# Peptides against a protein of PDB entry 7PB4, part 316

Target 1, 105 residues: chain A of PDB entry 7PB4
Amino acid sequence: KMLNIKEYKEKLLSTLGEFLEDHFPLPDRSVKKKKKNIQESSVNLITLHEMLEILINRLFDVPHDPYVKISDSFWPPYVELLLRNGIALRHPEDPTRIRLEAFHQ
Target 2, 218 residues: chain B of PDB entry 7PB4
Amino acid sequence: DALQMAVGYFEKGPIKASQNKDKTLEKHLKTVENVAWKNGLASEEIDILLNIALSGKFGNAVNTRILKCMIPATVISEDSVVKAVSWLCVGKCSGSTKVLFYRWLVAMFDFIDRKEQINLLYGFFFASLQDDALCPYVCHLLYLLTKKENVKPFRVRKLLDLQAKMGMQPHLQALLSLYKFFAPALISVSLPVRKKIYFKNSENLWKTALLAVKQRNR

## One batch from the design tools (peptide; made by RFdiffusion4, then SolubleMPNN)

Design b2_p26_5_s4 (from b2_p26_5, 11 letters changed)
Fold by OpenDDE base, seed 1:
Structure b2_p26_5_s4 (fold): chain B 105 residues (1-105), chain C 218 residues (1-218), chain A 26 residues (1-26)
Amino acid sequence: as target 1 above (105 residues)
Amino acid sequence: as target 2 above (218 residues)
Amino acid sequence: SSMTLRLMVEELVILEAEERKLEKEL
C-alpha cells in the first residue's frame, strides 16, 4: 500500500509540474538583471510548485498554525490564483499569512 | 524639470507638511497629462507611474487620470506590463481601473518592446475571461497573443462554455476563429464566416495620441 | 484550468495525509 501511494504521488507531482509549466510559468528572471539600479533587490521568485510544496508541508508539519508568511519570493499572481480557486486561505487577522485548504478534513 | 518633479511627487508620495495637498496633486497631474499628450512619456516614467496607478497608493480618480495618460514617447517596457499585471492580482485597484488597464494594454500593444514575458502571462489573462466587464478586452488581448501552443482542448471547452452562457459575442467569435485557425481539429462547431473581426474600439481613448506617436517614430 | 489545479492539489493533499498516517502506524 505505501509503495503504491508513493508511486502515485510521484506521478501526480510530475503531472502537476507539467501542468503548472504549461499554464502558469514564471516570467523569465533574466529581465531584472540588466537594469543597473542597485536597490531593486532581485527578488528570486519561486515556482508555483515550490509554493505549493511549502504550503503542503506547513499544513502537515504545523497543523495548529498551518499559515505561511507571504515572502517577497511569492509572486502575487500565484498567491491570487491559489486564493481565488479556494486552494489557499488568508489568515483572518493577518493578510500577509496564507494557509493551504485542509482538503483531507 | 517640471515632469521630473511631478513623477517624483507620485513616487515619493505627498510631503505631509504641505497645507495645499490637493492643489499640489492637481498641479502635478496636469503636468504629467500635458507632457504625455503632447510628447509622450519615456519608458521609465511609464514604469513608475503605471505601478503607482495600480498599487492603490492614491484614490481611484487619481489612478484613472494617471492610467489615461500612460502614452509612450517611443516604447513601453515589457517589465512594466508584467509588474502591472502583478498589481492587478493584488486587488488594490477598482474594477473600473482593471477595465481601463486592459483597454490601455490593447491600445498600446504595438508599442511594447517585447512580448516573450507577456506571452507567459497567457494563462492569467485567459482566467480573466470569466469577468463579464473584462471579457471583451481580454478576448482582444488574447487574439493578439495567441500562438498555436496556447490552443489547448481545455481552453477551447472554456470558450465554448462562455459562448453558451453569453451568446455569440463578436469578440468571442473572433478568438474562437483564431483558435480554429491554429487547431481546426479541436473546434468541430461551424463558426459563422465573419468577413470582419470586430473588437470594441479600445483605442478610442488614445486614438489621437497613438497617431501622434506613430508619426514621431516614423 | 482552475478547477483542474484545485482537484490536483486536493488529491495531492489526500495522498500526503494517507502517506503520513501509514508512516505513523509502522
Scores: peptide ipSAE 0.526, ipTM 0.670, DockQ to the pose 0.308
Fold by OpenDDE base, seed 2:
Structure b2_p26_5_s4 (fold): chain B 105 residues (1-105), chain C 218 residues (1-218), chain A 26 residues (1-26)
Amino acid sequence: as target 1 above (105 residues)
Amino acid sequence: as target 2 above (218 residues)
Amino acid sequence: SSMTLRLMVEELVILEAEERKLEKEL
């Protein structure tokens, strides 16, 4: 049973990855490192897949506080995508924190 | 330069100490408007001001006026458009600002230097078809962006569902006709042969300015 | 696309819950 779940999960993750790459790829920030202006911290944006992984892990690892702080690595369109589709929720008191919806409850 | 001072004001924000904040704001806004409509703006100026207009830093009235004067002297950077779409997703701009942005994007489409990154945003634009206020303009944008690789069965289903809900809208029919051109096997429905593609006149706001830009770049 | 994404995420969460439950029972 456990082996079957792991195999199915792996297949689903692969399918999800392909889906996300096809539909919601990251823009290629070919940020030409023009040297001068320091303040554009080249924050590496994470993929939507990585974002979902973080949210899922937080939901199960810290169930009493399942919220993740939105970092600069979170591409705003991805955050909005998750919120609009009811996949994630904002913290009611802290708009900088989001959680995955508890679909298993 | 008066324009540089105006752009710098919007970028850095109002200096706290000015008693006449509104008069200063109006002065700088008029400076930007005057230069934009007469000469167009440099790509760097558009990059700064477009982000400001969509960031929610200023009120809706100011943002609307800034966005209306995003007229290029030569080109618009694709990066500016990608950043702008990011701001649209943050949700700090009004619905009217979103509509205006899509109208602007369609009107200025030919002046964008590259399309590779904008094409990566195809899925986000397609998701915005569900907004009734955006749908006509998004269809026009998608009509400009759609490649064969974007025409997927699920997108065809979504467009047909939208057509069932909204009726045979000219903008939906135009996009569906393009989809049928790229993937005839995915669209079994007979589409009326429209000799002319009719989108809403998104360009009307900038028609005179666009003619001037094209004349300067010739 | 949005509905498909939601369904895939929901299924993934369910599978993760089942996996973690089984791991605790070992």
Scores: peptide ipSAE 0.518, ipTM 0.702, DockQ to the pose 0.320
Fold by OpenDDE base, seed 4:
Structure b2_p26_5_s4 (fold): chain B 105 residues (1-105), chain C 218 residues (1-218), chain A 26 residues (1-26)
Amino acid sequence: as target 1 above (105 residues)
Amino acid sequence: as target 2 above (218 residues)
Amino acid sequence: SSMTLRLMVEELVILEAEERKLEKEL
């Protein structure tokens, strides 16, 4: 049973990864044009997959405070995508924090 | 120069010490507006000001005025558009600002230097079709962006569902017609052969400015 | 796409819950 769940989860993660890559890829910021002085804080944006992983882990690891602080690595379109689709919820008192919806309850 | 000072003001924010903050702001806005409409703005200036207009740093009236004067001298950087879309998603701008941005994006589409990264945002634009206020402009944008690779069964279903909900809107029909062109097997419905694609965007707020830009770049 | 994403995430959360439950029972 456990093995089957793990295998299925891996398959689902793979499918999700492909789906996210196809439909919601990150803009390739790699065109660092060597233009000089703009300290563009090279905040590496994380993938939506990585963002979901963080949110899922937080939901289960800290169920009493399942909120994740929105960092600069969180691409705003991804945050909005999750919120609009009811996948994530914004903290009622702190708009800088979001949680995954507890679909398992 | 006066433009650099104005852009710097918006970028750095008002220096605390000015008693006449509103007068200073208005002066700088007028400077930007005057240069933009006469000569257009450099890509770097558009990059800065566009982000400011969408960041929620200033009030809606100021943001609206900034967006209205985002007229390029030559080109708009694709990166500026990508950043702008990110700000739209943060929800700090008004609905009217979002509408204005999409109108701007459609109007200025040909002046964007590259489209590769904007095409990657296709899914996000498509999601905005659910907003009734944005839908006409998003359809127009999608009409400009859509490639064969973007025409997927689920998107066809969503467009048909949207059409069922809001009726046979000209902008939806235009987009569906394009989808049918790329993937005729996905659209079994006979679309009325409208000879003329009517996007409401015949009212280009920038029509005169765009003509001037095209004339200067010839 | 939005519904598909939600469904995928929902299923993933359910699977994670089941996995963690089974791990605690071990």
Scores: peptide ipSAE 0.527, ipTM 0.706, DockQ to the pose 0.332
Fold by OpenDDE base, seed 5:
Structure b2_p26_5_s4 (fold): chain B 105 residues (1-105), chain C 218 residues (1-218), chain A 26 residues (1-26)
Amino acid sequence: as target 1 above (105 residues)
Amino acid sequence: as target 2 above (218 residues)
Amino acid sequence: SSMTLRLMVEELVILEAEERKLEKEL
């Protein structure tokens, strides 16, 4: 039973990854390495897959505070996508924090 | 340069010490407007000002005026558009600003240097079709962006559902006709053969400005 | 697509819950 769940989860993660890459790819910020010293902290945007992984892990690892702080690595369109589709919820008092919906409860 | 000072003002924000903040803001805004309508703006100036207009840093009236003068001298950077779409999703701009942005994006579409990254945003634009105020302009944008690879069964279903809800809107029919062209097997419904694709508001707020840009770049 | 994404995420959450439950029972 455990083996089947793991295999199915891996397959689903792969399918989700492909789906996200096809439908919601990150824009390639052309890191024009022009040398000007403006530390534009090229905040590396994370993929939607990575964002979901963070949210899922937080939901299970810290169930009493399942909220993740929105960092600069969170691409705003992805945050909006998750919120609008009812996949994530914004913290009622802190708009900088979001949680995954608890679909298993 | 007066333009550089104006752009710098919007970028850095109002310096606290000016007693006449509104007069200073109006002066700089008029400077940007005058240059934009006469000569157009450089891609770098558009990059800065477009992000400011959508960031919610200033009031809706100021943001609207900035966005209305986002007229290129030559080209608009695709990166500026990607950043702008990011700001739209943050939700700090008004609904009217969002509508104006999509109108601007359609109007300026040919002046955007590249389309590869904008095409990657196809899914986000498509999600905005559900907004009744945005729908006509988003349909027009999608009509310009749609490739065969974008025509998926789930998007066809969503467009048909929108048609069922909103009726046979010309802009939606135009997009559906394009979808049928790329993937005829996905659209079994007979679409009326319209000889002319019509998007509402063909009279662009920038019509005169766009003519001037085209004349300067010839 | 929105519904598809939601369904996929929902299924992943359910699977993760089941996996973690089984791991605790070992």
Scores: peptide ipSAE 0.531, ipTM 0.678, DockQ to the pose 0.322

Design b2_p26_6_s2 (from b2_p26_6, 15 letters changed)
Fold by OpenDDE base, seed 3:
Structure b2_p26_6_s2 (fold): chain B 105 residues (1-105), chain C 218 residues (1-218), chain A 26 residues (1-26)
Amino acid sequence: as target 1 above (105 residues)
Amino acid sequence: as target 2 above (218 residues)
Amino acid sequence: EEEMLNLKKEKEILEEIYRRLSLAAN
């Protein structure tokens, strides 16, 4: 039983990953912005999959404070996507923190 | 309170002595509508009024108007939904009321406090897929409810049979895609990757109200 | 037992995430 659930979870993660890459890819940095010398602080954006993993892991690792601080690596459209679809919730007192929604309870 | 009087009127029925029954009915209905759209209704008020709308106590026009204003202030009780589904089984409501109920249920799904009992009704909802008028909305509801444990070989067969009968409907494709996601071994058929909106926009009737409820609950 | 419970919970979370995002993508 445990093995079957684990195998299913891995398949689910793989399928979800593929789905996220197909439907919610990061914007290609290839927009040839003209060479204005502004040191584009190369903010390394994380994938939506990585963002979800962070949120899920935080829920399991720190269930009493399941909130994650929004970093510069969090692409704002992904944050909004999760919030709008009830996957994530903002902290009531700190809008810079989000948690995975307790939709499974 | 005007709302309490209105709810009480629908619950207890018209007081015999009122010569202007229709005027009184309309007054109370407007009171409920106004409060529901402005502030939402308490879970207890929804419990009472939802059951009334589906019980056949009033005419179809009244039931339709009541059901359209079943907008929560905060949450809807799962028990209210279970009772409502029980009334659907009794068959005292019109087909149009049933359609409206499923649209309502889909639109308000996130505001239902719990899903455990509703999930137990999965088989009942699944049986309603055979109704052509209900099928799009039931597919949407099932899409929201389906767990891996619900994906059984016999249900897969029934969905494929429905698809064979009704054609490749977007709402059926959506549900089948979800089934394939949860149980890929049960669905050998290649499903077309449809990038299109799977479900009819059930939210259109309550869009403004839903936004207001979400704002109040934040 | 706790590991099994957590694994089941995580599975359900992933399923729900997929469900919600699949609706958003369409």
Scores: peptide ipSAE 0.588, ipTM 0.821, DockQ to the pose 0.323
Fold by OpenDDE base, seed 5:
Structure b2_p26_6_s2 (fold): chain B 105 residues (1-105), chain C 218 residues (1-218), chain A 26 residues (1-26)
Amino acid sequence: as target 1 above (105 residues)
Amino acid sequence: as target 2 above (218 residues)
Amino acid sequence: EEEMLNLKKEKEILEEIYRRLSLAAN
C-alpha cells in the first residue's frame, strides 16, 4: 500500500510538472535589457511548480504557521492564479504572506 | 425574527385559517429571499428549506424560488446535501428542479463543510450522466469529486460510450481528461488536448451572492 | 502510520491542485 502510494505520488508529480510547463510557462525573458544603468536586480522568477513545492513543504514542515512570504521571485500572475482558484490563501493580517489551502477540511 | 417566522411557515405548512394563503406565502418567501441574498442563511435554515424545496410539499414555482435562495452565510452542512440527494431519488421534484439542484451544488460546492459522505454518493451522481439535461452539470460535479479510487474500468467504458452517443462534449471531455490523469492506463485513446474545459457556468445564477459569501468567510 | 498519513495527504493535495489548475487552464 505505501509503495503504491509513493509510486502514484511520483507519477502525479511528474504529470503535474509537465502540465504546469505546458499550460503555465514563465514568460520568455526576451525583453531586451536596454543597457540603462539602474541595477535592475535580475530577480530570477521561480516556476509555478517550485512555488507549489514551497507551499506544500511549508504546510508539512510548519503546520501551525503554514504561511510563506511572497518574494520577488514569485511571479505575480502565479500568485493571483493560485488565489483565484482557491489553491492558496492570503494571510488575513499580512497580504504579503500566502498559504496552501486546506483541501481536506 | 421575521426569518424564523418565514422558515417556520414553510416547515409547519400553511395555517388553514388564513383566507390569503398566497399572500402569506409570498410574504414569507420574500423574507427568505431578502435575507438569503443580503446576508446568507444559517446552515440550519438551509437544512430545513432545502428539504422543503425538494420534498414536493409546495409547487414547482415555490420550490424553484426557495432553491435559488439557498445561499449560505458561512457553510452548508454535508448532511443537508445528503438528505437533498435522497429526495432527488424519490422523484417528487421536477426535472427543472433537479437541474437547478445540480447547478446549486456545483456553485456552492466549496461552502459544504465536509465532502466525505458526498464522495460516497459518487456512484449515484455518475448514474445521472444518462440524463441529457443533467449530464453537463453532473460532469462538472464529478470533476470536482473524482478521486483516483473512483476511476474504474466500468466507469471509463460508460463515459466513452456516452461520448460515442452524444459526441465530444466539452464537459465530458473535461471529465475524461481528469480520469486519464488519475488512471492513464485505463484510457488509451488520445484525448484531444482541448485547452478549455468549458463547463456550463452554473455560478451565473449566484455570482454576486458567491462573491459576498467568499468575502464573509475571509 | 504517520508517514502513510502524510503521503495520503500530499497525494490528495496534488490531485486537488491539478484539478483546480486544469479547470483554470481550460
Scores: peptide ipSAE 0.587, ipTM 0.819, DockQ to the pose 0.290; fails the geometry check
Fold by OpenDDE base, seed 1:
Structure b2_p26_6_s2 (fold): chain B 105 residues (1-105), chain C 218 residues (1-218), chain A 26 residues (1-26)
Amino acid sequence: as target 1 above (105 residues)
Amino acid sequence: as target 2 above (218 residues)
Amino acid sequence: EEEMLNLKKEKEILEEIYRRLSLAAN
């Protein structure tokens, strides 16, 4: 039984990963907006998959404070996507923190 | 208050003696409509009024108007939904009322407090896919409810048969895509990667009301 | 038992995420 659940989880993760790559890819880093002065803060943006993994892991690791701090690696459109679709919630007192929605309760 | 009097009127039924039954009915109906659209209704009020709307106690026009104003202030009780589905099985409501109920259920799905009992009704909802008028809305509901445990070979066959009969409907494709995600071994057919799952026509009769409810619950 | 419960919970989370994002993509 446990093995079957693990195998299914791995398949779900794989299928979800493919889905996220197809429908919500990161913008090509090559859109160098020519405007000189914006410091190329080469902020290494994480994938939506990685962002979700962070949120899920935090929920399991620290269930009493399941909030993750939004870093510069968090692409703002992904944050908005998760918030808008009820996948994540913003901390009521700290807008820089988000958690996975408690839709599993 | 005026709302309690209105709800009480619908619950107890028209008092025999009032000469102006229709005017009284309209007054109370307008009261419910006004409060529902402005502030939403309490879960208890929805429980009472939803039951009345589906019981066949009043005419179809009245039932339709009541159902259209089943807008929560905060939450809808799962028990109210289960009772409502039970009334659908009794068959005292019109086909149009059934359609409206499924539209309502989809629209209000996120405001239902619990879903455990609703999930047990999966088979009942799935059986309603055969009704052409209900099929789009039932597919949407099933899309919201479906778990891996619900994806069975016989249900896959039924969906494929429906697709063969009705064509590649967007709502069927959406549900089949979800089924394939949960149980890829059961769906060997290459589903066209339809980029847009259009549950199109959920022109949510409640769009404005739902925005207001979401703002109140934030 | 706890590990199995956590795996089930994670499965349900992933399923729900996919459902919600699929609706958003469409």
Scores: peptide ipSAE 0.585, ipTM 0.819, DockQ to the pose 0.301
Fold by OpenDDE base, seed 2:
Structure b2_p26_6_s2 (fold): chain B 105 residues (1-105), chain C 218 residues (1-218), chain A 26 residues (1-26)
Amino acid sequence: as target 1 above (105 residues)
Amino acid sequence: as target 2 above (218 residues)
Amino acid sequence: EEEMLNLKKEKEILEEIYRRLSLAAN
């Protein structure tokens, strides 16, 4: 039973990863706007898959404070996507923190 | 409170043979409608009014208006939905009321507090796929409810048979695609890569209200 | 038992995420 669930989970993760890449890819970094002097803090945006992994891990690792701080690596459209679809919630007192929605309730 | 009086009227029914039964009914119905659209209804009010709308206690026009204003202030009780489904089985409501109920259920799905008992009704909802008027909305509901454990060979066969009868409906394809995701070994048929899952926009009736509920629950 | 429960929970979370995002994509 446990093995079957693990195998299914891995398959689900793989399929989800492919789905996320196909439907919600990161924007091409190709807009090197040549503007000279702004410190290109080349903020490496994380994938939606990585963002979800962070949120899921936080929920299991720290269930009493399952909130993740929104970093500059979080692409704003992804944050909005998760919030709009009820996948994530903002912290009521700190809008810079989000948690995974508790779908198991 | 005006709302409590209105709900009480629908619950208890018209007491006196008042000559103005229709005016009283309309007054209370407008009260419920106004509060529901402005503030939403409490879970207890929805429990009472939803059952009334599906019980056949009032005429179809009244039931339709009640059901259209089943807008939560915060949440809908799962028990209310289970009771409502039981009324659908009794068959005292019109076909149009059944369609409206499934549209409502899809639109309000995220506001239902729990899904455990609703998930147990999966087989009942699945049986309703045979009704051509309900099929699009039931497919959408099943899409929201389906777990891997629900994806069984006999249900796959029924969906394929239904597709053979009704043609390649977008809502059936959406549900089949989800079934294939959960149990790829059960669906050997190459589903056309439809880029867009198309469900009828059941939410259109409540779009403004749903936005307001989401804003209040933030 | 706890590991199994957590694994089931994670599975359900992933399934729900996929469902919701699939609806958003389409």
Scores: peptide ipSAE 0.584, ipTM 0.818, DockQ to the pose 0.312

